Peptides against a protein of PDB entry 5TDY. Designs and how they scored, part 92

Target 1, 88 residues: chain A of PDB entry 5TDY
Amino acid sequence: EKKIDGRRKAAVLLVALGPEKAAQVMKHLDEETVEQLVVEIANIGRVTPEEKKQVLEEFLSLAKAKEMISEGGIEYAKKVLEKAFGPE

## One batch from the design tools (peptide; made by RFdiffusion4, then SolubleMPNN)

Design b2_p30_8_s3
Fold by OpenDDE base, seed 2:
Structure b2_p30_8_s3 (fold): chain B 88 residues (1-88), chain A 30 residues (1-30)
Amino acid sequence: as target 1 above (88 residues)
Amino acid sequence: SNDDFFPKVVDAALKAGISLEEVEELLKSL
């Protein structure tokens, strides 16, 4: 998969969530981060279905890891196994 | 750093109450 810039990923996520939810997310961020996000969102341009999918999947992976939530997922399971036992 | 930027926003989203279910629905809609 193509490597996406971190700020770009964040902008894609917030746009996907919609303005109301994006605003709620920004309430939990420092002012400098918010300013950076606003700039990225303003200049987001075209978002491909591929990068949108990639961003949402990465969100789910990170969220499951951070919150210790079990929601399943083949790709997440693969990453867990890779980190636990490494490639062989 | 830039590598920490997205994880920070994910953390903020979780604190804001964004559920995994709604993100999964967004993913299904693609």
Scores: peptide ipSAE 0.723, ipTM 0.948, DockQ to the pose 0.676
Fold by OpenDDE base, seed 5:
Structure b2_p30_8_s3 (fold): chain B 88 residues (1-88), chain A 30 residues (1-30)
Amino acid sequence: as target 1 above (88 residues)
Amino acid sequence: SNDDFFPKVVDAALKAGISLEEVEELLKSL
């Protein structure tokens, strides 16, 4: 995987969610963060299916971790095992 | 920091009610 800038990842996520849902997300962010996001969205340019997939997969991984969800997901399972026993 | 930026937005998305199912559906559409 190519490393994507954190601000770009956030912009890709919000664009993927659409303007209505993106607006709802921004209501839960501080003013400075919103300003930074708007700049990134304005300059997002081309979003490839590959980076969109990467961002959405990372969202799911982080969301599951934050909510302490013990549900499936190959990448999440791999990360759990790597944290517990190290990579193979 | 920049490393904390995306996790912060993920947290905001969860607070806004964005579900894992919605995002999984977006993935399926790719």
Scores: peptide ipSAE 0.722, ipTM 0.947, DockQ to the pose 0.691
Fold by OpenDDE base, seed 3:
Structure b2_p30_8_s3 (fold): chain B 88 residues (1-88), chain A 30 residues (1-30)
Amino acid sequence: as target 1 above (88 residues)
Amino acid sequence: SNDDFFPKVVDAALKAGISLEEVEELLKSL
């Protein structure tokens, strides 16, 4: 997989969610972060299906970790195993 | 930093009530 910039990942996510939900997300962010996001969205250009897939999968992984959701995919399982039995 | 940017937005999305189900549906629609 290609490495995607963190700000771009956030922009891809918000575009995928649509403007109404993106606005609701921005209500929970500080002013500086919102300004940065708006710039990234304005300059997002073409979003490939591969980028969108990667971003949405990473969202699910992070969200499941944050919410401690039991159901998860292979990438989440890998992170759990690494935390439990990975090198110290 | 930039490494913290996406996780911060994910946190905001969760606080905004974005469900994992709707994101999974978006993923399936690709």
Scores: peptide ipSAE 0.724, ipTM 0.947, DockQ to the pose 0.689
Fold by OpenDDE base, seed 1:
Structure b2_p30_8_s3 (fold): chain B 88 residues (1-88), chain A 30 residues (1-30)
Amino acid sequence: as target 1 above (88 residues)
Amino acid sequence: SNDDFFPKVVDAALKAGISLEEVEELLKSL
């Protein structure tokens, strides 16, 4: 797994969501953050399927954690266990 | 910072009503 810059991850996410939903997301961000995102999106270049997968999976992990969702599925459960106890 | 940038955008996405199911569907489409 390649380490992806945080700003790039956000840009990849918004591009994956499409322009309409990306706009809705940006309505909930401060102007400075929006400007930064727009720049990152403009310069996003090629997004590999692997990179997109990585970003979307991280979204799911973070979203489930933020909302304290207990219905996370097997992959989320694996990641929780890995972070809590390390590889088994 | 870059460390909290993505989590901030995730929070905004959740506030915007982006569902986990929607993102899971995007994953399935890869």
Scores: peptide ipSAE 0.722, ipTM 0.947, DockQ to the pose 0.678

Design b2_p30_8_s4
Fold by OpenDDE base, seed 1:
Structure b2_p30_8_s4 (fold): chain B 88 residues (1-88), chain A 30 residues (1-30)
Amino acid sequence: as target 1 above (88 residues)
Amino acid sequence: SNDDFFPKVVDAILKAGISMEEIEELLKSL
């Protein structure tokens, strides 16, 4: 798995959400963060399915760990088990 | 920093009311 820059991960995620939802998200960010995101989105270039998958899965993991939404998921469960017991 | 940048955006997404199901559907569409 290739390591993705944090700003790029955010850009990939917002692009995946689409412009309407991305705009709603940006309302909850400070102006400087928004500017940084816009720059990253403008320079996002090619996003591979693998990269998109990786970012979406990381979102789910982080979001669930924040306990703001108590929804389960296969990907999160797999990561929890992997970190707890393996791989061996 | 880059270390807290993505978590900050994750928090913003949650605050925006975007559900886990919406993200999971995006994942399934790949």
Scores: peptide ipSAE 0.708, ipTM 0.939, DockQ to the pose 0.655
Fold by OpenDDE base, seed 4:
Structure b2_p30_8_s4 (fold): chain B 88 residues (1-88), chain A 30 residues (1-30)
Amino acid sequence: as target 1 above (88 residues)
Amino acid sequence: SNDDFFPKVVDAILKAGISMEEIEELLKSL
């Protein structure tokens, strides 16, 4: 797994969401962030399926952590524990 | 900062009401 720049990850994610949803997301961002994000989107170039997968998975991980509620709570909890203490 | 840039966007996505399920569907479509 390759490390992806944070701004690029955001761009990949918004492009994946499509322009309509991306616009709605940007309404919840500060102007500086929006400007940076637009630049990254404009220069996104080619996005590999692997990169897209990595970004989407990271989103899910972060989103679940932020909400602390998920439909797959048990599985997520297991993953957290595995990362923290190793597999049981 | 690149360290908090993506998390901010994640937060914005959640605030926009986009569900994790929608993202999971995108993931499954790969």
Scores: peptide ipSAE 0.717, ipTM 0.940, DockQ to the pose 0.694
Fold by OpenDDE base, seed 5:
Structure b2_p30_8_s4 (fold): chain B 88 residues (1-88), chain A 30 residues (1-30)
Amino acid sequence: as target 1 above (88 residues)
Amino acid sequence: SNDDFFPKVVDAILKAGISMEEIEELLKSL
């Protein structure tokens, strides 16, 4: 897994969502963040399927943690343990 | 900071009402 810049990850995610949903997301961000995000989107260039996959998976991980969603909790818990302690 | 940037956008996506299922469908389509 390659290390991706945080602003780059955000741009990849919003482009993946499409312009209409991206616009709705930006309504919930401060002006400075929106400006930075627009610049990153404008300069996004090529996005590989591997990069998109990595970003989408990281979103799901963070979103599940933030919302503390129990749905799919067992599999999520397994992933947390694996990342924390590695394979046995 | 840059480390805080992506989590802020995650919060905004959740606030916008975009479901995890929708993101999972994007992932499935790869």
Scores: peptide ipSAE 0.711, ipTM 0.940, DockQ to the pose 0.666
Fold by OpenDDE base, seed 3:
Order: sequence, then structure tokens, then C-alpha cells
Structure b2_p30_8_s4 (fold): chain B 88 residues (1-88), chain A 30 residues (1-30)
Amino acid sequence: as target 1 above (88 residues)
Amino acid sequence: SNDDFFPKVVDAILKAGISMEEIEELLKSL
């Protein structure tokens, strides 16, 4: 998969959520982050299905880690095992 | 840094109460 800029990933995700939910999310961000995010959204251009899939999957991985919730997923399980026992 | 930008937004999404299920449904709809 292709490497995606962090700000672009955030923009893709917020656009996918829609303007109402995006606004609710921005209430939990600092002013500078909001300004940067708005600029990225304004210049998002074309978002491919592959890019959107990659961003959504990364969100789920990070969100599961942050909430310490394991709801399955081979890639998430692999990351947990790699961190616990090494990349052998 | 830019490397911290996306995780920060992920945290904000969780704080906003948006469920993982909703994101999973978006993923299924692709």
C-alpha cells in the first residue's frame, strides 16, 4: 500500500464521516489543528477507494489500541504479537 | 509533528462518541 501523509489521512477520514460529525470531532481539537485540517479538506481532491480503505483500516487499528479493545482482525492481532514477542 | 496529526484526530473522533461500528460500516460499503 502507498504511504499517505498524516494530515491527508485525517482529511479523508473527516470527509468520510460527513460535515455534521466532522464538526463534532473538531470541537475536540486545538485551534491550530482545526485550521490545518480545514485546509487539507478544502484541497483533498480525488480520494480513491483504496486510499479510503487504508485510512479506515488504520483508524480501526489505532482506535482499538487506544481503547484497549480487541474485536478481532488479523492485522491487529499481528501487530499485538509483534510488539509483544518481536518480529521473529 | 505530522506523524502525530492522525493519531490526534483519531483521539478526537473517539471523544466525539463516534463508534467503531460506524467506521466498519463505511468500510463494508466500499
Scores: peptide ipSAE 0.715, ipTM 0.939, DockQ to the pose 0.695

